# Ledger of designs, part 30: peptides against a protein of PDB entry 4QMF

Target 1, 175 residues: chain A of PDB entry 4QMF
Amino acid sequence: ESSFMTLFPKYRESYLKTIWNDVTRALDKHNIACVLDLVEGSMTVKTTRKTYDPAIILKARDLIKLLARSVPFPQAVKILQDDMACDVIKIGNFVTNKERFVKRRQRLVGPNGNTLKALELLTKCYILVQGNTVSAMGPFKGLKEVRRVVEDCMKNIHPIYHIKELMIKRELAKR

## One batch from the design tools (peptide; aimed at target 1 R107 N156 Y161)

Design b2_p20_7_s2 (made by RFdiffusion4, then SolubleMPNN; from b2_p20_7, 10 letters changed)
Fold by OpenDDE base, seed 5:
Structure b2_p20_7_s2 (fold): chain B 175 residues (1-175), chain A 20 residues (1-20)
Amino acid sequence: as target 1 above (175 residues)
Amino acid sequence: MFEEELKKAEEEEEKEKKEE
């Protein structure tokens, strides 16, 4: 039997408690057991003797990882689909200065979220910028592009350069 | 529109490089 655990921050506790029955129901369809520990602040997923597909436990691991990083359940549960992948990009360690960190993180979102929306459209990914992480869901090719843009943004390369490159590539592919 | 946003981005990046 395989098991995976993830810790979640205290500010997520109330939300996770409200959606946990929905998490249980989604995982029960795959015969994956799950536990929410409010004392430790952890989520656990486990295979059972009835688990038919051994690979689904890795998707269940990714589900609880996404939930811990503030992805809402209706979006996070899509990770259980075969064609859906995810990435959780840690951004909090690229910059020591808190003000510089906030500025670079804000560049990734852009005015009215337009930069982030453009990146989501061009990569065909869902992207959530929250706290010290960026969570992304989508095709593997799109996720690689998202990670590059996010990491470069934290290294003082503005996302607009990558957006321009992705737009040009899209125009060339229509030809 | 895109050219103006590129110019702003370049100015912001250059400003941060001078602060390092």
Scores: peptide ipSAE 0.298, ipTM 0.876, DockQ to the pose 0.822
OpenDDE base, seeds 1, 2, 3, 4: peptide ipSAE 0.088, 0.282, 0.274, 0.273; ipTM 0.691, 0.870, 0.869, 0.867

Design b2_p20_7_s3 (made by RFdiffusion4, then SolubleMPNN; from b2_p20_7, 7 letters changed)
Fold by OpenDDE base, seed 5:
Structure b2_p20_7_s3 (fold): chain B 175 residues (1-175), chain A 20 residues (1-20)
Amino acid sequence: as target 1 above (175 residues)
Amino acid sequence: EFEKELEEARKEEEEELEEE
C-alpha cells in the first residue's frame, strides 16, 4: 500500500471542506481512500486492497497537491484522466523583495489576464497563478514550456518574449 | 500593437535592473 500527504494553508480550509465529499466520490471510483485532517491542515490519499491500478495513486497525489494550491475541484479532478499531467511551480523563492515579487508575478498575468490567457492557449495548458505557486495542467511538452516562462519571469525575463517565440513556432508549424 | 507591448516590457525590465 502507498500513501501521500499534502499540507494546505489555513485560508484553503473552508473550500476544501465544501468539496471533500466530491473528492471522496471521485477517488472511490478508483478504490483510493482519502482523509481530510483539519487539525493538521492536511490531505491524505492511499491505496487500498481493492486498488486495481497502482499508478492511479500518483494521480491522486497530484490531485491533492493541486487542491492545496487553490486549483478549483472541477479543474483539479481532471488530473485523474490518463492524458493529463500537472506541475506546481514554486515562485516565492526567486525574489526576496516582496514588492518586486508582486510585480514579477503580475507580469505573468498581464493586463486583464491577457498574458496568462495567451500562454494557456499557446501551451494548451490550464494555468493558475496564486500566492507563491503557479499550478499548471496539460500535456507534458506544454508544461515544460510553462515552467520555463514562469521561472524566467521571476528572473526578470518578461513573458512577452516567450509568447512571441511560441507564436513564431506555431506559425512555422502551420507551413 | 505587439511591438508596443515588447517596448513596454523592455522598459519594465530595465527599470527593475536599475533598482538593483
Scores: peptide ipSAE 0.272, ipTM 0.845, DockQ to the pose 0.842
OpenDDE base, seeds 1, 2, 3, 4: peptide ipSAE 0.103, 0.255, 0.200, 0.256; ipTM 0.682, 0.839, 0.808, 0.838; seed 1 fails the geometry check

Design b2_p20_7_s4 (made by RFdiffusion4, then SolubleMPNN; from b2_p20_7, 8 letters changed)
Fold by OpenDDE base, seed 5:
Order: structure tokens, then sequence, then C-alpha cells
Structure b2_p20_7_s4 (fold): chain B 175 residues (1-175), chain A 20 residues (1-20)
């Protein structure tokens, strides 16, 4: 039997309590057991003797990882689909200065979220910028592009350059 | 306007490089 555990920050506790029955129901369809530990602040997923697909436990691991990083349940649960991949990009270690960190993170979102929306459209990904992480869900190719843009943004390369490149590539692919 | 956004981005990057 395989098991995976993830810790979650205290500010997620109330939300996770609210949706945990829905998590349980979604995983029960795959015969994956799950536990929410409010004392430790952890989520655990486990295979059972009835788990038919051994690969689904890796998707269950990704589900709890996404939930811990503030992805809403209706979006996070899509990770259980075969065609859906995810990535959780740590951004908090690129810059030591808090003000510089906040500025660079804000560039990724852009005015009215327009930069982030453009990146989501061009990569065909869902993207959530929250705290010290960026969570992304989508096709593997799109996730690679998202990671590059996010990491470069934290290295002082503005997302607009990558958006321009992705737009040009999209136009060339239509010919 | 995309060109304006690009100019603003270049300015912001340069300002941060000068602060390092």
Amino acid sequence: as target 1 above (175 residues)
Amino acid sequence: DFEKELEEAEKEEKEEEEEE
C-alpha cells in the first residue's frame, strides 16, 4: 500500500474542513482513502486493497498538494482526470527582499490580472498565484511554459516578453 | 497597447537592476 501526506498552513484549515467530505467522495470513486488531521495540519491519501489503478494514488497526492496551496476544490479535483497534470512552483526563495518579492509577484498577475489571464490562455493552463507558490494545472507542454515564465519573472524577466513570444508562436502555428 | 506595456516592463526591469 502507498501513502502520501502534505502539510497545509493554518489559514487553510476552515476551508479544508468545509470541503473534506467532497474530497472523500471524489477519492472513494477510486478506492483511495484520505485523512484530514487538524492537529498536525496535514492531509493524507492512501491506496486500499480495493484500489484498482495504482497510478491514481499519484493524482490523489497531487490533489492534496493543490488544496494545501489554496487551489479551490472544484478546480483541484480535475487533477484526477487522465489528461490533467499539475505543477506547484515555489517562488519565495528567488528574492530575499520582501518588497522586491511582492513587486515581481505582482508583475506575474499584472493590471487587473490581465498578464495572468493572457498566460493562462496561451498555455491552456489554470494558474493560481498565492503566497510563496504558483499552482498550475493543464497539459504538460503548457506547464513547462508556465514554470519558465514564473521563474523568469522572479529573476526580473518581465512576463510580457514571454507573452509576446507565445503570441508569435501561436500566429505561426495558425499558418 | 502592447508596445506601451513592453516599455513599462523594460523600465521596471532597469530600475530594479540599478537598485542591485
Scores: peptide ipSAE 0.198, ipTM 0.829, DockQ to the pose 0.799
OpenDDE base, seeds 1, 2, 3, 4: peptide ipSAE 0.197, 0.182, 0.022, 0.176; ipTM 0.829, 0.822, 0.611, 0.818

Design b2_p20_8 (made by RFdiffusion4)
Pose (drawn by RFdiffusion4):
Structure b2_p20_8 (pose): chain A 175 residues (1-175), chain P 20 residues (1-20)
Amino acid sequence: as target 1 above (175 residues)
Amino acid sequence: ELEELEEELEEIEESEELLE
């Protein structure tokens, strides 16, 4: 009955092609069927007659979505857990110019990826920047903070204010 | 390295103006 599909870019195909057996196995635990269409370049997840809880298909949809945005499989299967949520942030329709987009995304990740790592430490979330998207995984509150930072960064508001604020909040909680 | 830091400071100033 329930079926969700997503598209993936070609540079991702090889990785998925070699780890797909691990994906259908992880999904087999929940009795969710899945197909990888190489010609179309797509992934599909479906519920079956023998699926215990159909609602997990939503999580399965998130899994393949994370896989389409260059999130590694070991990190991605965590979405099939309970205390795990995700958010794939689209950053394509903020800037019409290409140079400025790269400027702000690079500002989002920063030198040596430090500022990006700092966000991971402060929001307690896994964050991955790829092409036109920023994929996040973890606690709901931290996810809200990540979306806030990313969206406000793709707009010309620097992430330093946010990082300072979160640091102050953290030290206040330390007390 | 210094030019990069100057650019970062300009960006912070522009951001502060937007927040005002």

Design b2_p20_8_s1 (made by RFdiffusion4, then SolubleMPNN; from b2_p20_8, 8 letters changed)
Fold by OpenDDE base, seed 1:
Structure b2_p20_8_s1 (fold): chain B 175 residues (1-175), chain A 20 residues (1-20)
Amino acid sequence: as target 1 above (175 residues)
Amino acid sequence: SEKELEEELKFIEESEKILK
């Protein structure tokens, strides 16, 4: 039997407690067991003897990973769908200077979140910027594009450049 | 710069109209 565990930060505890019954119900449909450990601050998912799809445990692993990184349950649970993938991009180690880090991270979001929204639309992904990570959900092609934009942003390439390029590519594909 | 930010915002707004 396969098992995966993910730690979560203390500030997520209250929320996770609130939605854990929903997590359990969602995973029960696939005969995946789950445990919330408030002492350790961890979530665990496990296959059972009744698990019929061995691959679903990997999606369950991704579910708890996303929840640990502040993705809301109604969005995170979509990872259990066949056509949905995810990526958690670590951004905290690209820049040593804290102010520079914050500035570049803010560029990903943009004024009123418009930059991020544009990127979401172009890549057909959900994107959440939180702390030292960016969580993304969507098709594999879109996720690859998101990772490129996010990492390049932390390398001081402004997201607007990629957004423009993606728009051009989209228009060309309509021909 | 502030000018660059304004230009970016304008571009993004236009982009949203095209993408919707």
Scores: peptide ipSAE 0.027, ipTM 0.600, DockQ to the pose 0.066
OpenDDE base, seeds 2, 3, 4, 5: peptide ipSAE 0.024, 0.027, 0.026, 0.024; ipTM 0.588, 0.605, 0.618, 0.577

Design b2_p20_8_s2 (made by RFdiffusion4, then SolubleMPNN; from b2_p20_8, 7 letters changed)
Fold by OpenDDE base, seed 3:
Structure b2_p20_8_s2 (fold): chain B 175 residues (1-175), chain A 20 residues (1-20)
Amino acid sequence: as target 1 above (175 residues)
Amino acid sequence: MEEEKKEEEEEIKESEELLK
C-alpha cells in the first residue's frame, strides 16, 4: 500500500470540509482512498487493493498538495488528468528582506494581475501566487517556463523580460 | 467567493508574519 499525507494550515479547514465529498468522489473513480483529519490538520491519500493504475497515487498526492496551498478544488482536481502536471515553487527563501520579498512577489502579479495573466496565457498554465509559494498546473514545457520566470523574478529579474521573450518565441513558432 | 478571499488574505498575513 502506498500512502501520502500533507498538512494544511488552519485557515483552510472550513474550505476543505466543504469540498471533501467532492475530493472523495473524484478519487473513488480511481479506487484511491482519502482521509481528512481535522484534529491533526492533514489530508491523506492511499492506494487500495482495487487500485488499478499505480501511478494515480502520485497524482492524488499532488492533488492534496495543491489543495493545501489554496488551489481551488475545480482547478486542483484537473491534476488527475493524464496530460496535466503541476509544480509548487517555494519563493520565500530567495530574499531575507521582507519588503524586498513583497515587492518581487508583487511583480509576478503586476498591475491588475496583467503580468500573471500574460504568463498564464503564454505558458498555457494555471498559476496561483499565494504566500510563500507559487502553484502552477499545465504541460511540462509550460511549467518549466513558469518556474524559470518565477525564480528569476525572486532573483530580481523582472518578469516582463521573460514575457517579451516568450511572445517572440510564440510568434516565431507560428511561422 | 468571499470565503476564499478571506482565506487568501489570512494566508498572506500569515506569510508576512513568518517573515518578521
Scores: peptide ipSAE 0.051, ipTM 0.683, DockQ to the pose 0.035
OpenDDE base, seeds 1, 2, 4, 5: peptide ipSAE 0.046, 0.029, 0.028, 0.035; ipTM 0.672, 0.661, 0.657, 0.685; seeds 1, 5 fail the geometry check

Design b2_p20_8_s3 (made by RFdiffusion4, then SolubleMPNN; from b2_p20_8, 9 letters changed)
Fold by OpenDDE base, seed 3:
Structure b2_p20_8_s3 (fold): chain B 175 residues (1-175), chain A 20 residues (1-20)
Amino acid sequence: as target 1 above (175 residues)
Amino acid sequence: SEKEKKEEEEEIEESKKILE
């Protein structure tokens, strides 16, 4: 049998406790067992003897990873769908200066979240910027584009540049 | 804090696979 465990920050505890029955129900459909440990601050998923698809455990792993990084359950649970992939991009290590980090992270979001929304639309991804990570969910191609834009933003390449490029590519693909 | 940042990054990496 296979199991995966993910730690979560203390500030997520109350939320995870409230939605855990929904997590359990979602995973039960796939015969994946799950455990929330409030003392350790961990989530665990594991296969059972009744698990039919061995690959579903990897999706369950991704589910708890997304939940740990503040993705809401109604969005995170979509990872269990066959056509949905995810990525959790660490952004905290690109810049040592806190102020510079905050400024670059804010560029990903943009005024009123418009930059992020544009990126979501162009990549067909859900994107959540939270703390030291960017969580993304969507098609593999879109996720690759998101990662590029996010990492380049942390490297001081403004997201607007990539958004313009993606817009052009989209228009070319429609022809 | 820098400590909280480090702890958060460590938590993200601690997706451990246990074989039973």
Scores: peptide ipSAE 0.028, ipTM 0.624, DockQ to the pose 0.022
OpenDDE base, seeds 1, 2, 4, 5: peptide ipSAE 0.031, 0.028, 0.028, 0.027; ipTM 0.641, 0.639, 0.641, 0.609; seeds 1, 2 fail the geometry check

Design b2_p20_8_s4 (made by RFdiffusion4, then SolubleMPNN; from b2_p20_8, 10 letters changed)
Fold by OpenDDE base, seed 2:
Structure b2_p20_8_s4 (fold): chain B 175 residues (1-175), chain A 20 residues (1-20)
Amino acid sequence: as target 1 above (175 residues)
Amino acid sequence: KEKEEEEEKKFIKESEEILK
């Protein structure tokens, strides 16, 4: 039997309590057990004797990882689908200066969230910027592109450069 | 600081033009 545990921040506790029955129901369909520990501030998933697909535990691991990083349940639960992958990109270690970090992180979002929305559309991914991480869900190819843009942004390469590149590639692919 | 502010303004303008 396999198990995975993820810690979550205190501010996430109230939400997780609210949706935990839905998490349980979603995982029960795959015979994966789950536990919410409010004292420790952790979520645990584990296989059972009735688990048919042993690989589903890895998707369950990803589910609780996404939930811990503030991804809403209706979006996070899509990770259980076969064609859906995810990535949690750590961005907090690229810059030592807090002000510079905040500025570069904000560039990922852009004015009125337009930069992030454009990136989501071009990569066919869901993207959430929260704290020191960026969570993304979508096809593997799209996730690779998202990671590149996010990391380059933290290295002071403007996201708009990559967005332009992706737009050109998309237009070329339509021909 | 002035160079950074100018770069940010340029970025915002370019973003608005491309994302329209």
Scores: peptide ipSAE 0.031, ipTM 0.535, DockQ to the pose 0.098
OpenDDE base, seeds 1, 3, 4, 5: peptide ipSAE 0.019, 0.024, 0.021, 0.031; ipTM 0.524, 0.530, 0.546, 0.628; seed 5 fails the geometry check

## One batch from the design tools (peptide; aimed at target 1 A118 H158 M167)

Design b2_p21_1 (made by RFdiffusion4)
Pose (drawn by RFdiffusion4):
Structure b2_p21_1 (pose): chain A 175 residues (1-175), chain P 21 residues (1-21)
Amino acid sequence: as target 1 above (175 residues)
Amino acid sequence: AEEEELLEKAIEELEEQLEEE
């Protein structure tokens, strides 16, 4: 009955093609069927007659969505867990110009990826920047903070204010 | 310790980048 599909770029195909057997196995634990269409370049997840809880298909949809945005499989299967949520942030329709987009996304990740790592430490979330998207995984509150930072960064508001704020909040909680 | 050092360094890098802008 329930079926969700997503598209993936070609540079991702090779990776998925070699790890797909691991995906259908992880999904087999929940009795969710999945197909990988190479010609179309897509992934599809479906519920079956023997699926215990159909709602997990939503998580399965998230899994393949994370896989389409260059999130590594070991990190991605964590979405099939309970205390895990995700958010794939689209950053394409903020800037019409290409140069400025790269400027702000590079500002989002920063030198040596430090500021991006700092966000991971402060929001307690896994964050990955790829092309037109920023994929995040972890606690709901931290996810809200990540979306806030990313969306406010793709708009010309620098992430330094946010990082400082989160640092102050953390030290205040330390007390 | 390493994480604190990285956070301090990341803040300094962000401040420098904001001043350049």

Design b2_p21_1_s1 (made by RFdiffusion4, then SolubleMPNN; from b2_p21_1 with A1S E3D E16K Q17E)
Fold by OpenDDE base, seed 5:
Structure b2_p21_1_s1 (fold): chain B 175 residues (1-175), chain A 21 residues (1-21)
Amino acid sequence: as target 1 above (175 residues)
Amino acid sequence: SEDEELLEKAIEELEKELEEE
């Protein structure tokens, strides 16, 4: 049997408690067991003797990883779909200066969240910027594009340059 | 389309932001 565990920060505890029955139901459809440990602050997923698809445990692993990084359940649970992939991009290690980090992270979101919305539309991904990570869900090609934009942003390359490039590519693809 | 309008607005705002930096 295969098992995966992830820790979650204390501020996620109340939310995870609220949605854990929904997590259980979603995973039960695939005969995957799950445990929420409030003392340790962990989530665990496990295969059972009734698990038919052995690959689903990897998606369950990704589910709890996304939940730990503040992705809402209605979005995170979509990872169980065959055509859905995800990426959790660590952004906290690109710069040491806190003020610079905050500034560059804010560029990913942009005014009124418009930068992030543009990236989501162009890549066909869901994107959540939270703390020291960016969580993304969508097609593999889109996820690669998101990671490039996010990492370059933390390296002081403004997202606008990538957005313009993606817009040009989109226009060319329509013809 | 609505998406195209949103993208256009986003680009305009981002360009303004770059000019202000």
Scores: peptide ipSAE 0.095, ipTM 0.735, DockQ to the pose 0.772
OpenDDE base, seeds 1, 2, 3, 4: peptide ipSAE 0.048, 0.090, 0.051, 0.093; ipTM 0.674, 0.730, 0.677, 0.734; seed 4 fails the geometry check

Design b2_p21_1_s2 (made by RFdiffusion4, then SolubleMPNN; from b2_p21_1, 6 letters changed)
Fold by OpenDDE base, seed 4:
Structure b2_p21_1_s2 (fold): chain B 175 residues (1-175), chain A 21 residues (1-21)
Amino acid sequence: as target 1 above (175 residues)
Amino acid sequence: SMDEELLKKAIEELEKELEEE
């Protein structure tokens, strides 16, 4: 039997309490057990004797990881689908200066969220910028592109350059 | 498509902002 645990920040507690019954129901369909520990501030997922798909526990692990990073449940639960992958990109370690960090992080979102929207469309991913991480969900190739853009942005390469590149690639792929 | 049009507009706006930086 396999078990995975993820810690979550205090500000996430109220929301997680609210949706935990839904988490339980979703995982029950796969015979995965789950526990919300409010004292420790953790979520745990476990295989059971009735778990028939050994790979689903890894998706359950990803589910709680996404939830811990502020991805809403209706989106996060899609990770349980076979064709859906995710990535949690740590961005807090690229820049030591807080103001510079905030500025570069804001570039990922852009005015009115336009940068983020463009990136989501081009990569066919869901992307959430929150705190010191960027959470993404989608196809593997799209996730790879998201990570590149996000990390380069934190390295002071403006996302627009990658967006233009992705746009060109998209146009070339059109029939 | 609608998404393509939105994307093009977004890129145009981003390019404008980059020029102003």
Scores: peptide ipSAE 0.096, ipTM 0.738, DockQ to the pose 0.670
OpenDDE base, seeds 1, 2, 3, 5: peptide ipSAE 0.044, 0.046, 0.053, 0.093; ipTM 0.671, 0.675, 0.682, 0.733

Design b2_p21_1_s3 (made by RFdiffusion4, then SolubleMPNN; from b2_p21_1, 6 letters changed)
Fold by OpenDDE base, seed 5:
Structure b2_p21_1_s3 (fold): chain B 175 residues (1-175), chain A 21 residues (1-21)
Amino acid sequence: as target 1 above (175 residues)
Amino acid sequence: MEDEELLKKAIEELEEELKKE
């Protein structure tokens, strides 16, 4: 039997308590057991003797990882679908200066959220910028593009340049 | 508003923001 555990920050506790019955119900459909430990601040998923598809445990692992990083349940639960992939991109250690970090992270969102919206549309991904991570869900090719833009942004390459490039590629693909 | 028009508008706004940095 396989099990995976993910820690979550304290500020996420109240929300996780609220939706945990929904998590349990979603995983029960796949005979995956789950535990919310409020003392340790952890979520655990594990296979059972009744688990039919052993590979579903990896998606369950991804589910709790996404939930720990503030992805809302209605979005995160989509990871259990066969055609859905995800990525959690660590951005907190690209720069040591906190002000520089905050500035570059804000560039990912942009004015009125336009940068993030543009990236989501172009990559066909869901993207959430929170704390020291960026969580993304969508097709594998789209996720690869998101990771590139996010990491380059933290390396001081403004997302607008990638957005323009993706727009050009999109136009060329229509020809 | 179609995605294409939305994207063009977003790019224009982002370009203006770049001038401020």
Scores: peptide ipSAE 0.122, ipTM 0.760, DockQ to the pose 0.670
OpenDDE base, seeds 1, 2, 3, 4: peptide ipSAE 0.065, 0.067, 0.072, 0.128; ipTM 0.686, 0.684, 0.694, 0.763; seed 4 fails the geometry check

Design b2_p21_1_s4 (made by RFdiffusion4, then SolubleMPNN; from b2_p21_1 with A1M E3D E8K E16K Q17E)
Fold by OpenDDE base, seed 3:
Structure b2_p21_1_s4 (fold): chain B 175 residues (1-175), chain A 21 residues (1-21)
Amino acid sequence: as target 1 above (175 residues)
Amino acid sequence: MEDEELLKKAIEELEKELEEE
């Protein structure tokens, strides 16, 4: 039997408690068992003797990883779909200066979240910027583009450059 | 043009295109 565990921060506990029955029901469809440990602050997923597709455990692993990183359940549960992939991009190690980190992270979001929204639209991904990570969900091609933009932003390349590039590519693809 | 203004215009155009689809 395969099992995966992830820790979650204390501030997520209340939310995870409220949605855990929904998590259980979603995973039960695939005969994956799950456990919420409020003492340790962990989520666990595991295969059972009735698990038909052993590969689904990897998607279940990704589900709890996304939930731990503040992705809402209605979005995170989509990872169980065959056409959905995810990426958790670590951004905290690109710059040592805290102020510079905050400024560059804020550029990913932009004024009123518009930069992030534009990037989501252009890549067909869901994107959540939280703490030292960016969580993304979508097609592999889109995820590759998101990672490039996110990492380049942390390297002081403004996202607007990539937004323009993606817009041009989209226009060309319509021809 | 400031990057913010450029982005805003780009987003507005993109949203219009999406609405027309």
Scores: peptide ipSAE 0.054, ipTM 0.673, DockQ to the pose 0.056
OpenDDE base, seeds 1, 2, 4, 5: peptide ipSAE 0.047, 0.055, 0.108, 0.095; ipTM 0.671, 0.667, 0.740, 0.738; seeds 2, 4, 5 fail the geometry check

Design b2_p21_2 (made by RFdiffusion4)
Pose (drawn by RFdiffusion4):
Structure b2_p21_2 (pose): chain A 175 residues (1-175), chain P 21 residues (1-21)
Amino acid sequence: as target 1 above (175 residues)
Amino acid sequence: EEELDEELEELAEKIIEEAEE
């Protein structure tokens, strides 16, 4: 009955093609069927007659979505867990110009990826920047903070204010 | 913007070093 599909770019195809057997196995634990269409370049997740809890299909949809945005499989299967949520943030329709987009996304990740790593440490979330999207995984509150930072960064508001704020909040909680 | 970037990089390095300790 329930079926969700997503598209993936070609540079991702090889990776998925070699790890797909691991995906259908992880999904087999929940009795969710899945198909990889190479010509179309898509992934599909479906519920079956023997699926125990159909609602997990939503998590399965998130899994293939994370897989379409260059999130590694070992990190991605964590979405099938309970205390795990995700958020794939679209950053394409903020800037019409291409140079400024790269400027702000590079500002988002920063030198040596340090500021991006700093966000991971402060929001307690896994964050991955790829092309037109920023994929995040972890606690709901930290996810809200990540979306806030990313969206406010793709708009010309610098991430320094946010990082400082989160640092102050963390030290205040330490007390 | 350059000054904010430098400040942000220094703060990020500090936060990473604290997390490695």

Design b2_p21_2_s1 (made by RFdiffusion4, then SolubleMPNN; from b2_p21_2, 7 letters changed)
Fold by OpenDDE base, seed 4:
Structure b2_p21_2_s1 (fold): chain B 175 residues (1-175), chain A 21 residues (1-21)
Amino acid sequence: as target 1 above (175 residues)
Amino acid sequence: EEELDKELDELSREILEEAER
C-alpha cells in the first residue's frame, strides 16, 4: 500500500474541515482512503485493497498538496482527471527583501488580477498566487510556461516579455 | 518599470477582452 502526507498551515484548517467530506467522497470513487489530522495539521491519502488504478494515488497526493496551498476544492479535485496536471511553485526563496518580494508577486498578479487572468488564458491553466507559492493546474505544456513566467518574475524579469511571447505562440498555434 | 507595468496591464486587459468575444 502507498501513502502520502502533506502538512497545511493553521489558517487553512477551518476550510479543510468544511470540505473534507467532499474530499472523502471524491477519493472514495477511486477507493483511495484519506485522513485529516487537525492536531498535526496534516492530510493523508492511502491506497486500499480495492484500489484498482495504482496511479491514482499520485493524483490523490497532488490533490492534498493543492488543498494545502489554498486551492479551492472544486478546482483542486479536477486533478483527479487523467488530462490534468499540476505544479506548486515555491516563490519565497527568490528574494530576501520582503518589500521586493511583495512587489514582484504583485506584478505577477497585476491590477485586479488582470495579468494572472491573461496568463491563465494564454497557457490554458488555472493559476493561484497565495503566500509563498503559486499553484497551477492544466496541461503539461502550459504548466512549463507558467513556471517560467512565475520564476522569471521573481527574478525581476518583467512578465510583459513572456506575455508577448505567449501571445505570438498562441496565434501561431491557431493556424 | 512603472511604464512596463502600465503597458502590461493594458495588454492583459486586451487579452481578456478578446477572450470574451
Scores: peptide ipSAE 0.723, ipTM 0.962, DockQ to the pose 0.929
OpenDDE base, seeds 1, 2, 3, 5: peptide ipSAE 0.721, 0.722, 0.719, 0.719; ipTM 0.962, 0.962, 0.961, 0.961

Design b2_p21_2_s2 (made by RFdiffusion4, then SolubleMPNN; from b2_p21_2, 7 letters changed)
Fold by OpenDDE base, seed 4:
Structure b2_p21_2_s2 (fold): chain B 175 residues (1-175), chain A 21 residues (1-21)
Amino acid sequence: as target 1 above (175 residues)
Amino acid sequence: EEELDKELEELSKKILEEKKR
């Protein structure tokens, strides 16, 4: 039997408690067991004797990973779909200076989240910036693009260059 | 950098508006 565990920060505890029955129900459809440990602050998913699809456990792993990083359940649960992939991008280690980190992270989001929303449209991804991570969900091609923009932004490469490039690519794809 | 930020904001708004059409 396969098992995966993910730790979550304390501030997520109340939310996870609220939605855990929904998590259980979603995973039960695939005969995946799950456990929320409030003492350790962890989520665990595991295969059961009734699990028929061996690949679904990997999706369940991704589900709890996304939930730990503040992705809301209605969005995170979509990872169980065959055509949906995800990525959790660690952004906290690119810059040592806290103020510089905050500035670059804010630049990625943009005023009213407009930069992020634009990037979501261009890549056909869901993107959430929270703390020291960026969570993304969507097609593999789009996820690759998101990671590039996010990491480059943290490396002080302005997102505008990538946005322009993605716009051109999108226009070409419509033809 | 400030100029690029402004340009990015305007470009983002255009992208968002195109989606509404």
Scores: peptide ipSAE 0.702, ipTM 0.956, DockQ to the pose 0.909
OpenDDE base, seeds 1, 2, 3, 5: peptide ipSAE 0.700, 0.701, 0.699, 0.699; ipTM 0.956, 0.955, 0.955, 0.955

